# Designs tried in a protein design run: peptides against a protein of PDB entry 3T7K. Part 19

Target 1, 248 residues: chain A of PDB entry 3T7K
Amino acid sequence: KAEKILARFNELPNYDLKAVCTGCFHDGFNEVDIEILNQLGIKIFDNIKETDKLNCIFAPKILRTEKFLKSLSFEPLKFALKPEFIIDLLKQIHSKKDKLSQININLFDYEINGINESIISKTKLPTKVFERANIRCINLVNDIPGGVDTIGSVLKAHGIEKINVLRSKKCTFEDIIPNDVSKQENGGIFKYVLIVTKASQVKKFTKLINDRDKNETILIVEWNWCVESIFHLNVDFTSKKNVLYQKK

## One batch from the design tools (peptide; aimed at target 1 T22 R64 T150)

Design b2_p14_3_s3 (made by RFdiffusion4, then SolubleMPNN; from b2_p14_3, 7 letters changed)
Fold by OpenDDE base, seed 1:
Structure b2_p14_3_s3 (fold): chain B 248 residues (1-248), chain A 14 residues (1-14)
Amino acid sequence: as target 1 above (248 residues)
Amino acid sequence: MKEEEELEKLFSLK
């Protein structure tokens, strides 16, 4: 059926998209449309797997979903597109207007607002955002909204190697792991990095660390600090936004 | 899908 539908076109584009969707296409696609998209070089996957070499995301706007946040870790993310790209493409293909010899859809007309070429270009870097920031090991409180598995998965996609989950009510100093990175001369490395949810945790962890490991560098942030860093593909250590405590 | 929507709801609360 797909071949018959596409036979009216003299040339078919190859978009070379390996994509996931978030915030759109909840019901998926019918078999015919999947085959049409496949013939146009558009493959849509249900989940993110590194082996699939994903290069595209479909979303109506910038979202804070797992898929959207992870898409910014693609190597590279080539396109972040609105779902209207697929909608308009399929509409044009299914159109019975006899005279359409060519598919005329430009990917650049469907870019997600706020994902610019500067962001896309950073996905071509050989390192991940937290790797560039010298954050390898973090401490994550167990009561974080969204769950430690989801949050941890996003952080790992962006270069965090080790996530230590802290039982906030029961943890001791010995449960807190250091960020095991070589001291660079310019002092920009935090020995202890923690993601917390509330002020009581800030008070607890600062006390535990300062009492046992005096004069060490500490960074305590909200999840939003990580999200903003991901959206910019850059960690701005000069910003106090979403930073709950820092000791340099 | 339900999990992604939940994540968005939890963290989009500005």
Scores: peptide ipSAE 0.032, ipTM 0.686, DockQ to the pose 0.482
OpenDDE base, seeds 2, 3, 4, 5: peptide ipSAE 0.031, 0.032, 0.032, 0.032; ipTM 0.684, 0.685, 0.687, 0.685

Design b2_p14_3_s4 (made by RFdiffusion4, then SolubleMPNN; from b2_p14_3, 6 letters changed)
Fold by OpenDDE base, seed 5:
Structure b2_p14_3_s4 (fold): chain B 248 residues (1-248), chain A 14 residues (1-14)
Amino acid sequence: as target 1 above (248 residues)
Amino acid sequence: MEEEEKLEELFGQR
């Protein structure tokens, strides 16, 4: 069916998109439209897998979804597009105009607001955002909204190698892992990095660490600190925004 | 689906 529909066009574009969707297309696509999109070099995947070499995200705007946050870790993210790209493309293809027409849809007209070339360019870097920030091992509280698996998966996509889950009510100092990174000459490495949800956790962990390891560097942040770092593809250690405790 | 919506809801929309 798709071939007969596409036969009206003299030339078919190859968009070379390997995409996931978030905040759009919840009902999916019909079989004919999937075939059409495939013939145009547009492949939509249900989930993010490293093997698929994803290069595109469809979303109506910047979102804090797992897929959107992970899309900023693609190597590279080539396009962040509004769903209207697919809608307008399919609408043009299904149009009953008998004249031999070219598909006239430009990807650049459908960019997500706030995903600029500066962000896209950073996805071409050989390192991940938390890797560049010397954050390899983190402590994550078990009561984090969204769950430790989802949050952990996003953090790993952005270069965190080890996620230690802390049971906030039962944890001791021995349960807290150090951020084991080699001393680089040019940056204060935080020995302890923690993501927490409550002020009571800040008080607990600062006490545990300071009572046992008084002179060590500590960074305690909210999840929003991670989100802001991901959206900028940069960690700003000068900002106190979403930092609950910092000891240099 | 449910986990993605939770991430958007829990951390606020920009």
Scores: peptide ipSAE 0.070, ipTM 0.730, DockQ to the pose 0.400
OpenDDE base, seeds 1, 2, 3, 4: peptide ipSAE 0.069, 0.067, 0.068, 0.066; ipTM 0.733, 0.730, 0.731, 0.730; seeds 1, 2 fail the geometry check

Design b2_p14_4 (made by RFdiffusion4)
Pose (drawn by RFdiffusion4):
Structure b2_p14_4 (pose): chain A 234 residues (1-94, 102-181, 189-248), chain P 14 residues (1-14)
Amino acid sequence: KAEKILARFNELPNYDLKAVCTGCFHDGFNEVDIEILNQLGIKIFDNIKETDKLNCIFAPKILRTEKFLKSLSFEPLKFALKPEFIIDLLKQIHQININLFDYEINGINESIISKTKLPTKVFERANIRCINLVNDIPGGVDTIGSVLKAHGIEKINVLRSKKCTFEDIIPNDVIFKYVLIVTKASQVKKFTKLINDRDKNETILIVEWNWCVESIFHLNVDFTSKKNVLYQKK
Amino acid sequence: AEEEEESEEILADK
């Protein structure tokens, strides 16, 4: 059936896209439209799996979804495309000349896309390996945790902020000895006291979640930035 | 309110 639709075309391009969509196409398309995309070398997965080697993201704009943030750890991310690409493509299908250059997500330029080829992850480059994360983080620890691990963090230690003692705090073994991601000023006081009481001479970095988000969007941890840094001892 | 908004943004695909 989709072959009939495509039998009208002398030659079909191979777009060679392995993509997820975020902020769009939240199920699929109709079965015909899907089979057509595969015939054009475009495959859209429901969720991100490391072994599918996704290289593309469809999104209307830069988004803070788990999918968009994780797409910035593709190896490599080759295309970040507006959904209008698939839309214009299927409109023409129903010769093919829709191109991969007229549909960039504004704000995601080549300089950022290219950093996904780097042999390191953003937090791995920043020597942020093991972190503590408060249990009450918005988005929940499982998701935030998955995003941070996708960007080079190996150990996520979750702290029940009200209950945790110093012994629950894991060092950042790879440089900050202790790295915590927190929600409340109430948590900054408790943690700086606990660590200062028990490990006075050591280094600490306490940041908001937004610090990690900015670092991912830039694919760089800027240690000279005070934005979203709640406490640091270096 | 901001915490709810951040949760909605990150979990928008769930």

Design b2_p14_4_s1 (made by RFdiffusion4, then SolubleMPNN; from b2_p14_4, 9 letters changed)
Fold by OpenDDE base, seed 4:
Structure b2_p14_4_s1 (fold): chain B 248 residues (1-248), chain A 14 residues (1-14)
Amino acid sequence: as target 1 above (248 residues)
Amino acid sequence: SSDEQKEKEINAEK
């Protein structure tokens, strides 16, 4: 069926997209449309797997979904596109009226607002955003909204190697792991990095660390600090936004 | 029941 539909075009583009969708196409695609997309070099996957070498995300806008956040860790993310790309593409292909010899849809016309070339270019870097920030090991409170597994998965995709889950009510100093990174000359490495949800946790962890490991560097942030860092593919240590406690 | 696991945005508690 797809071949008959596409036979009206003299030349078919190869978009070379390996994509996931978030915040769109919840009902998926019919078999014919999937076949059409496949013939155009557009493969849509249900889930993110590293083995699939994903290079594209479809979303209506910047979202804080697991898929969207992880898409910024693709190597590289080539395109972040609005779902209208697929919609318009399929409309043109199914249109019997337009004797279009060619599919004239430009990917660049469908870029997600806020994901610009500067962001895309950073996905070509050999390092991940938290790796560049010298954040390898973090402590994560167990009561974090979204769940430690989801958040942990996103953080790992962005270069955090070890996630230590802290039971906020029962944890002791011995439960807190250091950020084991080699001291680079020019960047303040935080020995303890924690993602917390409540001010009470800040008070608890700062006390535990300062009482047992005096004068060490501490960074305590909200999840939003991680999200902003991901959205910009850069950690700005000069910003106090979403930083709850910092000791340099 | 295809639990359409509606992808949730990971928001911090307001």
Scores: peptide ipSAE 0.334, ipTM 0.782, DockQ to the pose 0.181
OpenDDE base, seeds 1, 2, 3, 5: peptide ipSAE 0.321, 0.334, 0.324, 0.314; ipTM 0.765, 0.780, 0.768, 0.774

Design b2_p14_4_s2 (made by RFdiffusion4, then SolubleMPNN; from b2_p14_4, 9 letters changed)
Fold by OpenDDE base, seed 2:
Structure b2_p14_4_s2 (fold): chain B 248 residues (1-248), chain A 14 residues (1-14)
Amino acid sequence: as target 1 above (248 residues)
Amino acid sequence: SKDEEIEKEINAEY
């Protein structure tokens, strides 16, 4: 059926998209539309797997979903597109009135607001955002909204190698892991990096660390610090936004 | 009822 529909076009574009959707297309696509999209080089996956070599995300806007956050770790993210791309594409293809011999839809016209070429270009870098920031090992409190598994998965996608989950009520200094990075001369390296949810946790962890390892560098942030870093694909250590405690 | 796991935004400040 899809072949018959597409036969009216002399040339078909190959968009070469391997995509996931977030915040759109909850009901999925019908079989014919999936086949049409596949013939146009658009493959939509239900979940993110590294083996699929995903290069695209569909979303109506910047979202704080797991899929959206992880999409910024694609290698590269070629396109972050509004769902209207698919909608308009399918509409044009199903249109019987359009004497169009060609599909004239430009991917660049459907860019998600705020995901510009500068962001896309950073996804071509050989390193991940937290890797570039010399953050390899972090401590994460167990009571973080969204859950440690989801948060941890996003952080790992962006270059965190080790996530230590802290039981906030029972943890001791020995439970806190150091950020084991080789001292690069020019980069601010924090020995202890923690993501926390409460001011009481800041007080607890700062005390534990300062009592046992007084001269070490500490970075305590909120989850929003990580999100902002991901959305910009850059860690800004000059910003105090979402930083709860910093000791250089 | 397929509990469509509505992909929730993680800690979106509403």
Scores: peptide ipSAE 0.306, ipTM 0.775, DockQ to the pose 0.187
OpenDDE base, seeds 1, 3, 4, 5: peptide ipSAE 0.301, 0.296, 0.293, 0.276; ipTM 0.773, 0.767, 0.768, 0.757; seed 3 fails the geometry check

Design b2_p14_4_s3 (made by RFdiffusion4, then SolubleMPNN; from b2_p14_4, 8 letters changed)
Fold by OpenDDE base, seed 2:
Structure b2_p14_4_s3 (fold): chain B 248 residues (1-248), chain A 14 residues (1-14)
Amino acid sequence: as target 1 above (248 residues)
Amino acid sequence: SEDKKKEEEINADY
């Protein structure tokens, strides 16, 4: 059926998209539309797997979903597109009235607001955002909204190698892991990096660390610090936004 | 009907 529908076009574009959707297409696509999209080089996956070599995300806007956050770790993210791309594409293809011999839909016209070429270009870098920031090992409190598994998965996608989950009520200094990075001369390296949810945790962890390892560097941030870093694909250590405690 | 868990935004300030 899809072949018959597409036969009216002399030339078909190959968009070469391997995509996931977030915040759109909750009901999925019918079999015919999936086949049409596949013939146009658009493959939509239900979940993110590294083996699929995903290069695209469909979303109505910037979202803080796991899929959206992880999409910024694609290698590269070629396109972040509004769902209207698919909608308009399918509409044009199903249109019997369009005397159009060609599909004239430009991917660039459907860019998600705020995901510009500068962001896309950073996904072509050989390193991940937290890797570039010399953050390899972090401590994460167990009571973080969204859950440690989801948060941890996003952080790992962006270059965190080790996530230590802290049981906030029972943890001791020995439970806190150092950020084990080789001293690069020019980069601010924090020995202890922690993501926390409460001011009481800041007080607790700063005390534990300062009592046992007084001269070390500490970075304590909120989850929003990570999110902003991901959305910009850059860690701004000059910003105090979402930083709860910093000792250089 | 597999309740497709609506993908929720993680800690979006509402």
Scores: peptide ipSAE 0.392, ipTM 0.807, DockQ to the pose 0.183
OpenDDE base, seeds 1, 3, 4, 5: peptide ipSAE 0.390, 0.390, 0.391, 0.391; ipTM 0.805, 0.806, 0.806, 0.807

Design b2_p14_4_s4 (made by RFdiffusion4, then SolubleMPNN; from b2_p14_4, 8 letters changed)
Fold by OpenDDE base, seed 3:
Structure b2_p14_4_s4 (fold): chain B 248 residues (1-248), chain A 14 residues (1-14)
Amino acid sequence: as target 1 above (248 residues)
Amino acid sequence: EEDEKKEKEINAEK
């Protein structure tokens, strides 16, 4: 059926998209439309798997979904597109107007606002954002909204190797892991990196660390610090935004 | 009933 629909076009574009969707297309696509998209080089996957070599995300805007946050870790992310790309494409293809010799839809017209070429270019870097920031091991409080598994998965996608989950009420100094980056010369390395949710946790962890390891560097941030770092694909250590405690 | 786990935005504020 798709072949008959596409036969009216003299040339078919190959978009070469391997995509996931977030915040759109919850009901999926019908079989004919999937086949049409496949013939145009557009493959849509339900979930993110490294083996699929995903290069595209469809979303109406920048979202804080697991899929959106992880899409910025694609190697590279080629396109971040609005769902209107697919909608307009399918509309054009299903149009009974006999005279369409070519599909005239440009991917660049459908870019998600706020995901510019500068961000896309950073996804071509050989390192992940937190790797570049010398953050390999973090401490994460167990009461974080969104859950430690989801947040942990996002953070790992962006180069954090080890996530230590802290039971905030019961943890001691011995439960806090150091950020083991001892071999990297360049940049402010924090020995202890923590993601927390409450001011009481800041007080607790700062006390525990300072009482036992007085001269060490500490970074305590909110989840929003991680999100902003991901959205920019850069960690700005000069910014105090979403930083709850910093000791250099 | 596959509870379509509506993709939730991961927000810090409860």
Scores: peptide ipSAE 0.342, ipTM 0.778, DockQ to the pose 0.186
OpenDDE base, seeds 1, 2, 4, 5: peptide ipSAE 0.332, 0.330, 0.330, 0.331; ipTM 0.767, 0.767, 0.766, 0.767

Design b2_p14_5 (made by RFdiffusion4)
Pose (drawn by RFdiffusion4):
Structure b2_p14_5 (pose): chain A 234 residues (1-94, 102-181, 189-248), chain P 14 residues (1-14)
Amino acid sequence: KAEKILARFNELPNYDLKAVCTGCFHDGFNEVDIEILNQLGIKIFDNIKETDKLNCIFAPKILRTEKFLKSLSFEPLKFALKPEFIIDLLKQIHQININLFDYEINGINESIISKTKLPTKVFERANIRCINLVNDIPGGVDTIGSVLKAHGIEKINVLRSKKCTFEDIIPNDVIFKYVLIVTKASQVKKFTKLINDRDKNETILIVEWNWCVESIFHLNVDFTSKKNVLYQKK
Amino acid sequence: SLPEPDINKDYQLP
């Protein structure tokens, strides 16, 4: 059936996209539209799996979704495209000349896309390997944890902030000895006291979640930035 | 017709 629709074309381009959509196409398309996209070398997965080697993201703009943040750890991310690409493409299908350059997500330029080819992840480059994360983090620890691991963090230690003792805190073994992601000033006081009591001479970095988000959007941890840094001892 | 893109259906991480 989709072949009939495509039989009217002399030649079909191979867009070679393995993509997820975020902020768009939350189910699929109709079956015909889907089979057409595959015939054009466009495959859209429901969720991100490391072994599918996704290279593309469809999104109306830069978004703070798990999918958008994880797309910045594709190996490599080749295309970050507005949904209008698929829309214009299927409109034309129903010769094919829709291109991959008229549909960039504004704010995601080549300099950032290119960093996804780097042989390291953003937090791996920053020597942030093992972190502690408060259990009350907005988005929940499982999601935030998945995003941070997708960006080079190997160990996520979850702290029940009200209950945890110093012994529950894991060092950042790879440089900050202790790295914590927190929500409340109430947590900054408790953790600096605990660590300062028990490991006075060591280094500490305490940041908000937004510090991690900015680092991912820039694919760079800027240690000279005070933005979203709640406490540091270096 | 294709669905219109809607970012509000996806959870935006604060």

Design b2_p14_5_s1 (made by RFdiffusion4, then SolubleMPNN; from b2_p14_5 with I7P N8S D10Y)
Fold by OpenDDE base, seed 5:
Structure b2_p14_5_s1 (fold): chain B 248 residues (1-248), chain A 14 residues (1-14)
Amino acid sequence: as target 1 above (248 residues)
Amino acid sequence: SLPEPDPSKYYQLP
């Protein structure tokens, strides 16, 4: 059926998109439209898998969804597009009125506001944002909003190798893992990195660490510190924003 | 006009 619909065009573009959607297309697409999109080199996936080599996200705007945050870890993220791209494309294809010999839809007209070339360029880097920041092992409190699995999955997509979940009320010093990174000469390495939700946790963990491992470097942040780092694809260690405790 | 994406249909992380 899709072939018959597309037969009116003399040439079909190949957009080469492997995409996920967030904040749009919740009901999916009908079979004919999926087939049309596939013939145009647009493949939409339900979930993010590394093996799929995803390069695109559809979203109405910048969102704090798991999919959107993970899309910034794509290698590279080629396009971040508004859903109107698909809508206008399908509308043009299904239109019987216009003797269109060609599909006239440009991807660049549908860019998500705030995802600029500087962000796209950083997704071409060989390293992930937290990897570049020498953050490989983190401690995450178990009461984090959004859940440890989702938050952990986002952090792993961005180069954190190990996530240690801390039971905030019951944890001891022995439960806290060090950020085991080889001392590279030029980067501030924090021995202990923790993501927490409450000031009481800051007091607890700082006490536990300072009582047992004096003079070690500690970074305690909120989840928003991670989010800001992801959206900028850069960790700014000079900023105190969303940093609850820092010992250099 | 496609209805604005219903914020209830997707979960934003806090």
Scores: peptide ipSAE 0.178, ipTM 0.708, DockQ to the pose 0.613
OpenDDE base, seeds 1, 2, 3, 4: peptide ipSAE 0.174, 0.175, 0.137, 0.177; ipTM 0.755, 0.756, 0.674, 0.758; seed 3 fails the geometry check

Design b2_p14_5_s2 (made by RFdiffusion4, then SolubleMPNN; from b2_p14_5, 4 letters changed)
Fold by OpenDDE base, seed 1:
Structure b2_p14_5_s2 (fold): chain B 248 residues (1-248), chain A 14 residues (1-14)
Amino acid sequence: as target 1 above (248 residues)
Amino acid sequence: SLPEPDPSKYKQLP
């Protein structure tokens, strides 16, 4: 059926999109439209898998969803597009009135506001954002909003290798893992990195660490510190925004 | 019907 619909076009574009959707297309696509999109080189996946070599995100705007945050870890993210791209494309294809010999939908007209070439270019870097920041192992409190699995999955997509979940009420110093990164001479590496939700946790963890490992470097941040780092694809260690405690 | 953008059904992380 898709072939018959597409047969009216002399040439079909190949968009070469392997995409996920967030904040749009919750009801999916009908079989014919999926076939049409596939013929145009547009593949939409339900979930993010590394094996799929995803290069695109569809969303109405920048969102704080797991899929959107993870899309910034694609290698590379080629396009971040509004759902109107698909809508307009399918409308043009299904139009019986237009003697259109060609599909004339340009991807660049549908870019998500705030995802610019500076962000896209950083997704071409050989390293992930937290990897570049020398953050390999973190401690995450178990009461983190969004859940440790979701938050942890996003952080891992961005180069965190090990996530230690802390039971904030019961944890001791021995439960806190170091950020096991070899000291490069010129870079302030934090031995202990923690993501926390409450000021009481800051007080607890700073005490535990300072009482047992007094001279070590500590970074305690909110989840928003990670989110800002992801959206910028850069860790700004000069910023105090969302930093709850820092000891160099 | 063509799919439409629906921002009401997504859950944002805090």
Scores: peptide ipSAE 0.258, ipTM 0.787, DockQ to the pose 0.808
OpenDDE base, seeds 2, 3, 4, 5: peptide ipSAE 0.261, 0.254, 0.238, 0.258; ipTM 0.787, 0.782, 0.774, 0.761; seeds 2, 4 fail the geometry check

Design b2_p14_5_s3 (made by RFdiffusion4, then SolubleMPNN; from b2_p14_5, 5 letters changed)
Fold by OpenDDE base, seed 1:
Structure b2_p14_5_s3 (fold): chain B 248 residues (1-248), chain A 14 residues (1-14)
Amino acid sequence: as target 1 above (248 residues)
Amino acid sequence: DLPKPDPSKYYQLP
């Protein structure tokens, strides 16, 4: 069926998209439309797997979904597109107007607002955002909204190697892991990095660390600090936004 | 018709 529909076109574009969707197309596509998209070089996956070499995200706007946040870790993210790309494409293909010899849909017209070339270019870097920031090992409180598994998965996608989950009420200093990054002489490495949810946790962890490991560098942030870093694909250590405690 | 994006169905992280 798809071949018969596409036979009306003299030339078919190859968009070369391996995509996931978030905030759109929850009901998926029918078999004919999937086949049409496949013939146009558009493959849509249900879940993110590294082996699939995903290069595209479909979303109506910038979202704080797991899929959207992880899409910024694609190697590279080539395109971040509005779902209207697929909608308009399929509408044009299914159109009975006799005179369409070519598909005339430019994917660049459907870019998600706020995902610009500067962001896309950073996904071509050989390192992940937290890797570039010398953040390899973090401590995450167990009561984090969204759950430690989901949050941890996003953080790992962006270059955090080890996530230590802290039981905020029962943890001791020995439960806190250091950010084991070889001390490059250039003073930008925090020995202890923690993501917390409450001011009481800041007080607790700062006390535990300062009492046992004096004069060490500490970074305590909110989840929003991570989100902003991901959306910008850059860690701004000059910003105090979403930083709860910092000791250099 | 392709389902329109429904923002109410988005599971956004906090």
Scores: peptide ipSAE 0.256, ipTM 0.771, DockQ to the pose 0.818
OpenDDE base, seeds 2, 3, 4, 5: peptide ipSAE 0.105, 0.036, 0.228, 0.236; ipTM 0.698, 0.652, 0.751, 0.702; seed 3 fails the geometry check

Design b2_p14_5_s4 (made by RFdiffusion4, then SolubleMPNN; from b2_p14_5, 5 letters changed)
Fold by OpenDDE base, seed 1:
Structure b2_p14_5_s4 (fold): chain B 248 residues (1-248), chain A 14 residues (1-14)
Amino acid sequence: as target 1 above (248 residues)
Amino acid sequence: SLPKPDPSKYKQLP
């Protein structure tokens, strides 16, 4: 059926999109439209898998969803597009009135506001954002909003290798893992990196660490510190925004 | 019907 619909076009574009959707297309696509999109080189996946070599995100705007945050870890993210791209494309294809010999839809007209070439270019870097920041192992409190699995999955997509979940009420110093990164001479590496939700946790963990490992470097941040780092694909260690405690 | 953008059904992380 898709072939018959597409037969009116002399040339079909190949968009070469392997995409996930967030904040749009919750009801999915009908079989014919999926077939049409596939013929145009547009493949939409339900979930993010590394094997799929995803290169695109569809969303109405920048979102704090797991899919959107993880899309910034694609290698590379080629396009971050508004759902209107698909809508307009399918409208042109289904139009009986237009003697269109060609599909006239440009991907660049549908870019998500705030995902610019500077962000896209950083997705071509050989390293992930937290890897570049020398953050390999973190401690995450178990009461983190969004859940440790979701938050942990996003952080891992961005280069965190090890996530230690802290039971904030019961944890001791021995439960806190170091950020096991070899000291490069010129870079402030934090031995202890923690993501926390409450000021009481800051007080607890700073005490535990300072009482047992007094001279070590500590970074305690909110989840928003990670989110801002992801959206910028850069860790700004000069910023105090969302930093709850820092000891160099 | 053509798919529509629906921003109401997504769950954002805090």
Scores: peptide ipSAE 0.329, ipTM 0.827, DockQ to the pose 0.823
OpenDDE base, seeds 2, 3, 4, 5: peptide ipSAE 0.329, 0.325, 0.305, 0.323; ipTM 0.828, 0.824, 0.798, 0.813; seed 2 fails the geometry check

Design b2_p14_6 (made by RFdiffusion4)
Pose (drawn by RFdiffusion4):
Order: sequence, then structure tokens, then C-alpha cells
Structure b2_p14_6 (pose): chain A 234 residues (1-94, 102-181, 189-248), chain P 14 residues (1-14)
Amino acid sequence: KAEKILARFNELPNYDLKAVCTGCFHDGFNEVDIEILNQLGIKIFDNIKETDKLNCIFAPKILRTEKFLKSLSFEPLKFALKPEFIIDLLKQIHQININLFDYEINGINESIISKTKLPTKVFERANIRCINLVNDIPGGVDTIGSVLKAHGIEKINVLRSKKCTFEDIIPNDVIFKYVLIVTKASQVKKFTKLINDRDKNETILIVEWNWCVESIFHLNVDFTSKKNVLYQKK
Amino acid sequence: SFDTSDEEFQLPET
């Protein structure tokens, strides 16, 4: 059936996209539209799996979704495209000349896309390997944890902030000896006291979740930035 | 609408 629709075309382009959508196409399209996209070398997965080697993201704009943040750890991310690409493409299908250049997500330029080819992840480059994360983090630890691991963090230690003792805190073994992601000023005080009591001469970095988000959007951890840094001892 | 960016869960700021 989709072949009949496509039989009208002398030649079909191979867009070669393995993509997830975020902020769009939350189920699929109709079955015909889907089979057409595959015939054009466009495959859209429901969720991100490391072994599918996704290279594209469809999104109306830069978004803070798990999908958008993880797309910045594709190996490599080749295309970050507005949904209008698929829309214009299917509109024409129903010769094919829709191109991959008229549909960039504004704010995601080549300099950022290119960093996804780097042989390292953003937090791996920053020597942030093992972190502690408060259990009350907005978005929940499982999701935030998945995003941070997708960006080079190997160990996520979750702290029940009200209950945890110094012994629960894991060092950042790879440089900050202790890295914590927190929500409340109430937590900064408790953690700096605990660590300062027990490991006085060591280094500490305490940041908000937004610090990690900014680092991912820039694919760079800027240690000279005070934005979203709640406490540091270096 | 295809544009579900305001409907999809965004990871909150802190």
C-alpha cells in the first residue's frame, strides 16, 4: 500500500535517520506514513537504546526532556531537526526534495552537535565520575540518574537527605573528592558539616540539577561558572 | 497538534 504511494516516484532518497521524537509525535503516525518513512531510510524508535545507535532527534525546540538531554550523548548526534521535516516530507509524498538543512532546531548549532563525536562524555571530560544525588530531586533519581549516566557518570549514589550519615557519601573516584547534587540549602549545610567534620582537608562540589543541565546543553562543564554552584571547596 | 512540547514532562529547574 505504501509501495503504491511510492511507486509514483522515480527514485527515493535515503535520509538515513535513526531518531526519537520528544515534544512531538507521541505515539506514531498512521501505518502508511510509518512504512513510507522506513522506505526513505527514516526509523523512529519509541525509547533510546544504546545499541540502536540513534543519530537524530526531532523536537520543536531545545527541551529539558530526558530524550532531548540524552540525544546529546548520541554517538554521534548528526541531526537535530524540527518536526516540520517529517511533516513537509509526508505532505510532498502524499519528485522528493525535502532537505536536512532547512529544519535545524534553533540554538543547537554545529559546534555543539560536533562535540558528540568527542571520544569522551561531558562529565567524563570534567572528571566527575561518582556523584551523590539527593532522593528528593525533581524528576526522580531513576530518570535524572539515567540522563547523568548517559553523559559519563558511572556511579549514582542516592542519599536520603534527612537520614544519611557521612559513611553513606561516596567519593568521586577517577578533582573534587565529593560531588553532590542537591535541592535545598538545608542540604548544603548538613553535607558540608558532615564532610568537614570527617574529611576536613578534602574538596567538595555541591551543585543544583540545573548545573548539570547547562553543562549538557553546552556539552562542557565550565568550572569557572558560579551559576548553579551552591558550595565549593577547592 | 504534533507539537506536544508543552504537554510532555520537562525535567524541572531547581

